# Peptides against a protein of PDB entry 4U39, part 25

Target 1, 302 residues: chain A of PDB entry 4U39
Amino acid sequence: SIKVIGVGGGGNNAVNRMIENEVQGVEYIAVNTDAQALNLSKAEVKMQIGAKLTRGLGAGANPEVGKKAAEESKEQIEEALKGADMVFVTAGMGGGTGTGAAPVIAQIAKDLGALTVGVVTRPFTFEGRKRQLQAAGGISAMKEAVDTLIVIPNDRILEIVDKNTPMLEAFREADNVLRQGVQGISDLIATPGLINLDFADVKTIMSNKGSALMGIGIATGENRAAEAAKKAISSPLLEAAIDGAQGVLMNITGGTNLSLYEVQEAADIVASASDQDVNMIFGSVINENLKDEIVVTVIATG

## One batch from the design tools (peptide; made by RFdiffusion4, then SolubleMPNN)

Design b1_p10_3_s2 (from b1_p10_3, 6 letters changed)
Fold by OpenDDE base, seed 5:
Structure b1_p10_3_s2 (fold): chain B 302 residues (1-302), chain A 10 residues (1-10)
Amino acid sequence: as target 1 above (302 residues)
Amino acid sequence: MKIFAFSVRL
């Protein structure tokens, strides 16, 4: 089984976005120290952590409170994660709950023997230096607690959105990028496609790899597969080129008109941009809602 | 370039 855990406000917003986009084959768990925020979750499983410590009033933007809240609720977290083969831990770093609790939850998942993948955001620069420093500490703790950690630099989202984009829409786009990171992997395992991946292949590429980079490309038209692949490997979300990556996971999602030729063309582009000795796995997913769009997600590890 | 497609039944 695959479980997705949203931790704190940003993680819960991402989980809500996943549910709204009908990401299938996964169990959703919302975790928060704020009981009012947790009530707004669409997840089937809702867990308030640190009820004694915080009284449901949240972590006050303090990561140490978020950490202690997860430690207080360790047994409940273990029970909720028990029997998972894979666990996604999603959070917005820089806050109290997400920054402090996500590493504890990730470690619990890893100790249970699940393939543990972190999908987290760095705060925008406008959220201030304190949040950036807190996020750096939380990301460091996540790296030790997961098999693979995908870090999304929110400031790079500002390079792909219009300059007039409201602050709220920039956060919604961050939630959408978190969704794409989780869905790009989970669909390869849980959704029957043209090419089904083995969970053992995913485990081989993601187990004990540390930090990973994610690129996304979307295109339409006759060359849509090639354009989407080129956009993915040159994505602003990639803090570095993928040419040095030891492992690459590629998802190609299209409508019912997605051809095997388009899948091969996109895979050849990503592989040509990667190391010659790269362990690349690719999967293809059919989503009837995409019509003429192709979405290429690339996750580079190592 | 080795493309490996493996299927595991979960």
Scores: peptide ipSAE 0.021, ipTM 0.541, DockQ to the pose 0.082
Fold by OpenDDE base, seed 2:
Structure b1_p10_3_s2 (fold): chain B 302 residues (1-302), chain A 10 residues (1-10)
Amino acid sequence: as target 1 above (302 residues)
Amino acid sequence: MKIFAFSVRL
């Protein structure tokens, strides 16, 4: 089974966005130290951590409280993650619960033998230096606790949105990018396609790879596949080029009019931008809601 | 929703 665990406010917002977009074949778990915020989760499984420590009042933006809350609730986390083949741990880094609890939860998933993937955000620079420093510590702890860690630099989201985009919409876009990171991988495994990916192939690319980069491209029109692929490999979300990556996961999502030619064209562009010896896995997904859009997601590992 | 996963191992 595939489990997605949202940790703290940002992780739970991302999980809500995944549920709203009908991401299939995954079980959702919401984790928080704030009981009121947790009640707003759409996840079937809701877990309050650190009930004795926090009394449901949250972590007070302190990562050490988030860490201790997950440690207090270790047995409950183990029970909720038991039998998962893959666990996505999603969180916004820089806060109390997400930053402190996500590494503990990831380690629990890894110790249970699940392929453990972190999908996390760095805070925007405008959230202040304290959040950036807390996020750096949380990301470092996540890197040691996961098989693969996708880090989304929120400041790079400001390069793909309008300059007048309200702060609230920039956070919604961060939640959407977290969704795309999880969905881009989960759809490759969970959805019966023309060619099913073996979970073993995904495990080979993602197991003990450390930090991963994610690029997203969206396009419409006659050259939409090529344009979406070019945007994905040149995405502002990529903190480096993908040419040095040992492994690449590619998801090509289109409407009912997605052609095999478009899938091939997009795959060839990503392959040409990757190392010659890269282990590339690609999947194609038909989403009837995309109409004329193609979405290319690239995840570079190693 | 028909999701067609094509895995091509290049």
Scores: peptide ipSAE 0.018, ipTM 0.540, DockQ to the pose 0.644; fails the geometry check
Fold by OpenDDE base, seed 4:
Structure b1_p10_3_s2 (fold): chain B 302 residues (1-302), chain A 10 residues (1-10)
Amino acid sequence: as target 1 above (302 residues)
Amino acid sequence: MKIFAFSVRL
C-alpha cells in the first residue's frame, strides 16, 4: 500500500490539494500538533501528535516542539504506517510541526521497511531568515531519515507564476507542486496501465538515493510531448541540470489521445538530457481529465 | 485510466 502523510500546516494543505485533485491509489494521513488546523484536513486518517506536550495548540513555529510531539506519538505513528510498502512524507520546511515531526515520521516509516520518500518545500525568502535556517536543519534531518528527498525551492515557484501573484496563491502553488511530486510517482505504481512499472523498479531508483530534483513540464498542441519534456528538463524547480543524476524517474501523463509516439518522443528528450549511464525508468499515465494536455514529471535522483 | 510504463535500462 502507498501512504501519504501530510505533516503540519503545509503538509496538510498539500494533502488536501491531493484529495481535491483525486490522486488515486493512496491512503491519506494528516498529522498536526494544532487540533483546530487538523480538523480542517480532508484526510480519512487524522492524527494529533504531542497532545500532552502542546495540548493541541501547535508547535509555536519551534521544530524542537514538532520533534518531541512526534516522539511522544511514536506508537500511534507506527500503527498508522504498518503495512505500507511506500510512504510519502510531505511538509513545508521552516515551521514547527513540519520541520520537527517530518524527519521523525520518515524514520519510523523507514524502520518499518517502507520505501520512504520526502516531498518537502523550502520556505520563500520573504518568510524570513529564521524559517530558512529552520528549514535547512529539517531538510538535513529528512535526508538522513528518507530513501529519497525531493526538495521544492519555493522561490523557484515565483519564476513560474505571474509576478503579481498574491502571497496566498504562491503558497497554493507550493501545495500544488507538492501534489505533483507525490502524484508523479504514485500514479506510476498505483494506477493500472498498459505497461506498469513494478514497485521494484521504483524502489531500485529511489532506495537510499538521498536528494532528488523535480522538474515539471506542461504543454498542449501538435508538439505537446516534446514541449512538455523540454519544459520538464529545463524546469525552474530543478536547482541543477539532470546531468550527473544516477537515476531518472519520468512520468508522462496525457489524455486518452496520448500516443506511443508522443511517449517515446518525450522519453528520448529526457534521455538525451541525461547521462549515458543513467538508470532511467519512465511511466505513462492516462488521465481522462486531461484533454489535449501532456504533463511530464521528471525526478532526478543522486 | 491506462498507464504505459517502459523500463528502459540503458
Scores: peptide ipSAE 0.020, ipTM 0.565, DockQ to the pose 0.646
Fold by OpenDDE base, seed 3:
Structure b1_p10_3_s2 (fold): chain B 302 residues (1-302), chain A 10 residues (1-10)
Amino acid sequence: as target 1 above (302 residues)
Amino acid sequence: MKIFAFSVRL
């Protein structure tokens, strides 16, 4: 089974966005120290952590409170994650609950023997130095607690959105990029497509790989496959080029008109941008909602 | 490069 656990405000917003986009074949868990925020989750499983410590009033933007809250609720987290083959831990780093609890939850998932993937954001620079420093500590703790950690630098979202984009929409785009990171992997396993991957293939690419980079490309029209692939490998979300990666996971998602030629064309572009010795796996997913769009997601590991 | 494409024929 695949479980997605959203931790704190940003993680819970990302989980809500996944549910709204009908991400299939996953169980959703919302975790928070704020009971009021947790009640707004669309997840079937809602877990308040650190009820004694916080009284449901949240972590006060303190990662140590988030950490202690997860430690207080360890047995509840273990029971909720039990029997998962794969666990996605999603959070916005820099806050109290997400920063402190996500590494503890990830470690619990890993200790249960699940393939544990972190999909987290760095805060925007405008959120201030304190959040950046807290996020750096949380990301460091996540690296030790996961098999693969995808870190989305929120400042790079400002390169892909309009300059007039309201701050609230920039946060929604961060939640959407978290969704795309989880869905780009989960769909390869859980969603029937033209080319399905087994869990063993994904495990080979993602097990004990540490940090990973994610690129996303979207295009329409006659050359949509090639354009989406080129956008994915040159994505602002990639803090480095995909050259030098030991493993590449590629998802090619399209509508019912997605051709095998388009899948091959996109795969060849990503392969040509990767090292010759890279272990590349790719899957193809059909999403009827995309119509004429192709979405290429590239995850570079190692 | 080993590209493993498993086409599950539905």
Scores: peptide ipSAE 0.012, ipTM 0.522, DockQ to the pose 0.088

Design b1_p10_3_s3 (from b1_p10_3, 5 letters changed)
Fold by OpenDDE base, seed 3:
Structure b1_p10_3_s3 (fold): chain B 302 residues (1-302), chain A 10 residues (1-10)
Amino acid sequence: as target 1 above (302 residues)
Amino acid sequence: MKIFSFSVRL
């Protein structure tokens, strides 16, 4: 089974966005120290952590409170994660609950023997130096607690969105990129496509790989496969080129008109941008909602 | 070695 755990406000918003986009074949768990925020989750499983410590009033933007809250609720987290083959831990780093609790939850998942993937955001620079420093500490702790950690630099989202984009929409786009990171992997396992991957293939690329980079490309029209692939490998979300990666996981998602030629064309572009010795796996997914769009997601590991 | 794992589940 695949479980997705949203931790704190940003993680719970990402989980809500996944549910709204009908991400299939996953179980959703919302975790928070704020009971009021947790009640707004669309997840089937809602877990309040640190009820004694916080009284449901949240972590006060303190990562140590988030950490202690997860430690207080360890047995509940273990029970919720038990029997998962794969666990996604999603959070906005820099806050109290997400930053402090996500590494603890990830470690619990890993100790249970699940393939543990972190999908987290760095805060925007405008959120201030304190959040950046807290995020750096949480990301460091997350690296030790996961098999693979995808870190989304929120400042790079500002390169993708219009300069006039309201601050609220920039956060919604961060939640959407978190969704795309989880869905780009989970769909390869859980959603039938033209080319399905098994869990063992994904595990080979993601097990004990540490940091990973994610690129996303979306295109329409006659050359949509090539354009989406080129956008994915040149994505602002890639803090480095995919050259030098030891492993590449790619998802090619399209509508019912997605052709094997388009899948091959996109795969060849990504493979040509990767090292000759890269372990590359790719899957294709059919999403009827995309109609004429192709979405290429690339995850570079190692 | 480019390992294209094509698992076509029919």
Scores: peptide ipSAE 0.009, ipTM 0.523, DockQ to the pose 0.089
Fold by OpenDDE base, seed 2:
Structure b1_p10_3_s3 (fold): chain B 302 residues (1-302), chain A 10 residues (1-10)
Amino acid sequence: as target 1 above (302 residues)
Amino acid sequence: MKIFSFSVRL
């Protein structure tokens, strides 16, 4: 089974966005130290951590409280993650619960033998230096606790959205990028298609790879496949080129009109931007909601 | 909703 665990406010917002977009074949778990915020989760499984430590009042933006809250609730986390083949740990780094608890939860998943993938955000620069420093510590702890860590630099989302985009919409876009990171992988495994990647192929690309970069491209029209692929490999979310990656995971998602030619065209563009010796795996997903859109997600590992 | 995944190993 595939489990997605949202940790703290940002992780739970991302999980809500995944549920709203009907991401299939995954079980959702919401984790928080704030009981009121946790009640707003759409996840089937809701877990309050650190009930004795925090009394449900949250971590007070302190990562050490988030860490201790997850440690207090270790047995409950183990029970919720038991039997998962893959665990996505999603969080907004820089806060208390997400920053502190996500590494502990990831380690629990890894110790249970699940392929453990972190999908996390760095805070926007406008959230202040304290959040950036806390996020750096949380990301460092996540690297040691996961098989692969996808880090989304929120400041790069501001390069994709309009300059007049309200701060609240920038956070919603961060939640959407977290959704795209999880869905871009989970759909390759969980969605029945004409050609499925097996879990073993994904495990080969993602097991013990450390940091990963994610690029996303969306396009419409006659050249939509090529445009989406070019946008993905040049995505502002890629803090480095995909050149030099040891592994590449590609998802090409389109509507019912997605052609094999478009899939091949997009794959060839990503392959041409990657090293010749790269272990590349790609999947194509049909989503009837995309109509004329193609979404290309590229995850570079190693 | 029939989501079809085509996954090809290059």
Scores: peptide ipSAE 0.010, ipTM 0.450, DockQ to the pose 0.527
Fold by OpenDDE base, seed 4:
Structure b1_p10_3_s3 (fold): chain B 302 residues (1-302), chain A 10 residues (1-10)
Amino acid sequence: as target 1 above (302 residues)
Amino acid sequence: MKIFSFSVRL
């Protein structure tokens, strides 16, 4: 089974966005120290952590409170994650609950033997230096606790969105990028296709790889596959080029008109931008909601 | 919504 655990406000917003976008084949768990915020979760499983410590009033933007809250609730977290083959831990780094609790939850998942993937955001620079410093500590702790950590630099979202995009919409786009990171992997495993990635192939690429980079490309029209692939490998979300990656996981998602030729064309572009010795795994997903659109997601590990 | 996944190991 695949479980997605949203930790704190940002993680729970991302989980809500995943549910709203009908991401299939995953179980959703919402975790928070704020009971009122947790009540707004669309997740089937809702877990209040640190009830004794926080009394449901949240972590006060303190990562140490978030950490202690997860430690207090360790047994409940273990029970909720038990039997998962894969666990996605999603959070906004820089806050109290997400930054403090996500590494603890990730370690619990890893100790249970699940393939543990962190999908987290760095705060925007405008959120201030304190959040950036807290996020750096949380990201460091996540790297030790996960098999693979995808870090989304929120400032790079400002390069994808219009300059006039309201701050609230920039946060919604961060939640959407978190969704795309989880879905780009989960669809490869959870969605039955003509050729499925076995969980063993994904596990081989993602186990004990540390930091990963994610690129996304979206295109329409006659050259949509090539354009989407080129956008993915040049994505602002990639803090570095995909050259030098030890592993590449590629998802090509299209509508019912997605051709094998388009799939090969996109894969060849990503392979040509990768090292010759890279372990590349490619998956294709048919999403009937995508008409003429192709979405290419690239995850570079190592 | 039918989602079909294909994997090709390159």
Scores: peptide ipSAE 0.010, ipTM 0.535, DockQ to the pose 0.489
Fold by OpenDDE base, seed 1:
Structure b1_p10_3_s3 (fold): chain B 302 residues (1-302), chain A 10 residues (1-10)
Amino acid sequence: as target 1 above (302 residues)
Amino acid sequence: MKIFSFSVRL
């Protein structure tokens, strides 16, 4: 089974976005120290952590409170994660609950033997230096607690949205990028297709790889596959080129009109932008909602 | 919604 755990406000917003976009084949768990915020979650499983410590009033933007809250609720987290083959831990770093609790939850998942993938955001620079420093500490702790950590630099989202984009829409786009990171992997495993990735293949690329980079490309029209692939490998979300990656996981998602030629063209572009000795695995997903769109997700590990 | 996934190992 695949479980997605949203941790704190940002993680829970991402989980809500995943549910709204009908990401299939995963169980959703919302975790928070704020009981009022947790009630707004769309997840079936809602877990309040640190009830004794926080009294449901949240972590006060303190990562140490978030950490202690997860430690207080360790047994409940273990029970909720039991029997998962894969666990996604999603959070917005820089806050109290997400920054402090996500590494603890990730370690619990890893200790249970699940393939543990972190999908987290760095705060925008405008959120202030304190949030950036807290996020850096949380990301460091996550790297030790996960098999793979995908870090989304929110400042790079400002390069893919219009300059006049309201702050609320920039946060929604951050939630959407978190969704795309989880869905880009989960669909390869959970969605039956003509060519399925074995969970073992995903595990080989993602197990004990540390930090990963994610690129996303979306395109329409006659050259949509090539354009989507080129956008993915040149994505502003990639803080570095995919050159030098030890592993590449690629998802090519299209509508019912997705051709084998388009899949091959997209895969060839990503392979040509990767090292010759890279372990590349790609999957293709048909999503009827995409109609004429192709979405290429690239995850570079190592 | 029918989601079909195809994965090819290179």
Scores: peptide ipSAE 0.009, ipTM 0.459, DockQ to the pose 0.491; fails the geometry check

Design b1_p10_3_s4 (from b1_p10_3, 5 letters changed)
Fold by OpenDDE base, seed 2:
Structure b1_p10_3_s4 (fold): chain B 302 residues (1-302), chain A 10 residues (1-10)
Amino acid sequence: as target 1 above (302 residues)
Amino acid sequence: MKLFDFSVRL
């Protein structure tokens, strides 16, 4: 089974966005120290952590409170994650709950023998230096607790959106990029396409890889496959070129009109931008909601 | 000869 655990406010918003986009074949778990925020989750499983420590009032933007809250609730987290083959831990780093609890939850998942993937955001620079420093500490702790850690630099989302985009919409786009990171992997296992991957293929690329980068490209029209692939490998979300990656996981998602030629064209572009000795795997997914769009997701590991 | 093992399980 695949489980997605959203940790704190940003993680729970991302999980809500996944549910709203009908991401299939995954179980959703919402975790928070704030009981009021947790009640707004659409997840089937809602877990309040650190009830004694916080009394449901949240972590006060303190990562150490988030950590202790997860430690207090360890047995509940273990029971919720039990029997998962794969666990996605999603969080916005820089806050209290997400930054502190996500590494603890990830370690619990890993200790249970699940393939543990972190999908986390770095805060925007405008959120201030304190959040950036807290996020750096949380990312470091996540790296040790996961098999693969996908880090999304929120400041790079501002290069994809209009300059006039309201701050609230920039956060919604961060939630959407977290969704794309989870869905780009989970769909390869859970959703039929033209080229299906199994869990063993994904495990080979993601097991004990440490940090990963994600690129996303979307295009329409006659050259949509090539354009989407080019956008993915040149994505602002890639803090480095994919040519240094030891592994590449690629998802080519399209509508019912997605052709094998388009899948091959997109795969060839990503392969040509990757190192010669890279372990690249790719899958395709059919999503009827995309109509004429192709979405290429690239995850570079190592 | 890079064996892209395209394990295309059709």
Scores: peptide ipSAE 0.007, ipTM 0.434, DockQ to the pose 0.069
Fold by OpenDDE base, seed 1:
Structure b1_p10_3_s4 (fold): chain B 302 residues (1-302), chain A 10 residues (1-10)
Amino acid sequence: as target 1 above (302 residues)
Amino acid sequence: MKLFDFSVRL
């Protein structure tokens, strides 16, 4: 089974976005120290952590409170994650709960023998230096606790959105990029396509790889596969070029009109941008909600 | 120029 655990406000917003987009084949768990915020979750499983420590009033933007809250609730987290083959831990780093609790939850998942993938954001620079410093500490702790850690730099989202984009829409876009990171992997296992991957293939690329970068490309029209692939490998979300990666996981998602030619064209473009010795795997997914669109997701590991 | 439309429902 695949479980997605959203940790704190940003993680719970991402989980809500996943549910709203009908990401299939996954179980959703919302975790928070704030009981009022947790009640707004759309997840079926809602877990309040650190009830004794916080009294449901949240972590006060303190990562040490988030950490201790997860430690207080360890047995409940273990029970909720038990029997998962794969666990996604999603959080907005820089806050109290997400920054402190996500590494603890990830370690619990890893200790249970699940393939543990972190999908986290770095805060925007405008959220202030304190959040950036807290996020850096939380990301460091996540690297030790996961098999793969996908880090989304929120400031790079500002390069791909309109300059007039309201702050609220920029946060919504960060939630959507978190969704795309989880879905880009989970769909390869849970959703059939023209080229299917198994869990063992994904595990080979993602086990004990440390930090990962994600690129996303979306295109329509006659050259949509090539354009989507080129956008993915040149994505502003890639803080480094893919040519240095030891492993590449690629998802090519399209509608019912997705052709094997388009899948091959996209794969060849990503392969040409990667090292010759790279362990690259790719799968295709059919999503009927994608009319004329192709979405290419690339995850570079190593 | 929106390089990416992340608003697309996957």
Scores: peptide ipSAE 0.000, ipTM 0.368, DockQ to the pose 0.037; fails the geometry check
Fold by OpenDDE base, seed 3:
Order: C-alpha cells, then structure tokens, then sequence
Structure b1_p10_3_s4 (fold): chain B 302 residues (1-302), chain A 10 residues (1-10)
C-alpha cells in the first residue's frame, strides 16, 4: 500500500490538494499539532500529535516542539504507517510542526521497512532568515530519515509564476508542486498507462538515494511531448542539470490520445540530456482530465 | 479548472 502523510500546515495543504485532484491508489494521513488546522484536513485519517505537549495549540513555529510532539505520538504514528510498502512524507520546511515532526515520521516509516520518500519545500526568502535556517536543519534531518528526499525550492516557483502573483497564490503553487511530486511517483505505481512500472522498479531508483531534484514540464499542440520533456529537463525546480544524476525516474502523463510515439519522443529527450550511464526508468500514465496536455515529471536521484 | 500551465518561458 502507498500512504501519503502530510505534516503540519504546508503538508496538510498539499494533501488537501492531492485529494482535490483525485490522486488514486493512495491513503491520506494528515498530521498536525494544531487541532483547529487539522480539522480542516480532507484526509480520512487525521492525527493530532503532541496533545499533552501542545494541547492542540500548535508548535509555535518551533521545530523542537514539532519533534517532541511526534516523539510523544510515536506509537500512534507507527500504527498508522504499519503495512505500508511506500510512504510519502510531505511538509513545508521552516515551520514548527512540519520541520520538527516530518523527520521523526519519516524515520518511523523507514524503520517499518517502507520505501520512504520525502517531498518537502524550502521556504520563500520573504518568509525570513529564521525560517530558512529552521528549514535547513529540518532538511538535514530528513536526508538521514528517508530513502529519497525531493526538495522543492519555493523561490524557484517565483521564476515560473507571474511576478504579480499574490503571495497566497505562490503558497498554493508550492502546495501544487508538492502534489505533482507525490502524484508523479504514485501514479507510476497505482495508475494504468501505456507503459506501467512496478513497485520494484521505483524502489530500485529511489532506495537509499538521498537528495533528489524534480523537474516538471507541461505542453499542448503537435510537438507537446518534446516540448513537455524539454521544459521538464530545463525546469527552474532543478537546482542542477540532470546530466549528473545516477538515476532518473520519468513520468509521462497524457490524456486518452497519448501515443507511444509521444512517450518515446519524450523519453529520448530526457535520456539524451542525462548521463550515458544513468539508470533511467520511465512510465506513462493516462489521465482523462489532461485532454490535450502532456505532463512530464522528471525526478533525478544521486 | 485550468491547471496553471507551468509554462517555463524559455
């Protein structure tokens, strides 16, 4: 089974966005120290952590409170994650709950023998230096606790969105990129396509790889496959070129009109931009909601 | 709902 655990405010917003986009074949868990915020989750499983420590009043933007809250609730987290083959831990780094609790939850998932994937954001520079420093500590702790850690630099989202984009929409876009990171992997396992991957293929690319980068490309029209692939490999979310990656996981998602030619064309572009010795796996997914769009997601590991 | 085109303007 695949479980997605959203940790703290940003993680829970991402989980809500996944549910709203009907991401299939996953179980959703919302975790928070703030009981009022947790009540707004759309997840079936809602877990308040650190009820004794925080009394449901949240972590006060303190990662040590988030950490201790997860430690207080360890047995509850273990029971909720038990029997998962794969666990996605999603959070916005820099806050109290997400930064402190996500590494503890990830370690619990890993200790249970699940393939543990972190999908987390770095805060925007405008959130201030304190959040950036807290995020750096949380990301470091996540790297030790996961098999693969996808880090989304929120400042790179500002390169993709219009300069006039309101701050609230920039946060919604960060939640959407978190969704795309989880869905781009989970769909390869859970959603039928033209080329299906098994869990063993994904496990080979993602087990004990440490940090990963994600690129996303979307296109329409006659050359949509090639354009989406080119956008994915040149994505601002890629803090480095994919040519240094030891492993590449590629998802090619399209509507019911997605052709095997388009899948191959997109795969060839990503392979040509990668190292010759790269372990590349690719899958295709059919999403009827995309109609004429192709979405290429690239995850570079190693 | 328009999925916002992550049109990376190259």
Amino acid sequence: as target 1 above (302 residues)
Amino acid sequence: MKLFDFSVRL
Scores: peptide ipSAE 0.000, ipTM 0.355, DockQ to the pose 0.041
Fold by OpenDDE base, seed 5:
Structure b1_p10_3_s4 (fold): chain B 302 residues (1-302), chain A 10 residues (1-10)
Amino acid sequence: as target 1 above (302 residues)
Amino acid sequence: MKLFDFSVRL
């Protein structure tokens, strides 16, 4: 089974966005120290952690409280994650709960033998230096606790949205990018396409790889596959070019009109931008809700 | 056409 665990406010918002977009083949778990925020989760499984420590009042933006809250609730987390083959741990880094609890939860998933993938955000620069420093510590702890850690630099989201985008919409876009990171992998396993991957293929690319970068490209029209692939490999979310990556996981998602030629064209573009010795795996997904759009997701590991 | 030997296990 595939489980997605959203940790703290940002992780729970991402999980809500996944549920709203009907991401299939995954079980959703929402974890928080704030009981009021947790009640707003759409996840079937809602877990309040650190109930004794925090009394449901949240972590007060303190990662040490988030950590201790997850440690207090370890047995409950173990039971919720038990039997998962793959666990996505999603969180907004820089807060109390997400930053502190996500590494603990990830380690629990890994110790249970699940392929453990972190999909986390760095805070926007406007959230302040304190959050950035807390996020750096949380990301460092996540790297040790996961098989692969996808880090989304929120400031790069500001390069893909309009300059007049309200702060609240920038956070919604961060939640959407977290969704795309999870869905871009989970759909390769759980959703039929023109080229299906098994869990073993994904495990080969993602096991013990450490940090990963994600690029996303969306396009329409006659050259949509090529344009989407070019946008993915040049995505602002890629803090580095995909040249030098040891592994590349690519998802090519389209509507019912997605052709094998378009899949091949997109794959050839990503491969041409990658090193010759890269372990590249690609899958295709059919999403009937996509109109004339192709979505290419690239995850570069190593 | 470079046949990239993508070990796509079908």
Scores: peptide ipSAE 0.006, ipTM 0.438, DockQ to the pose 0.078

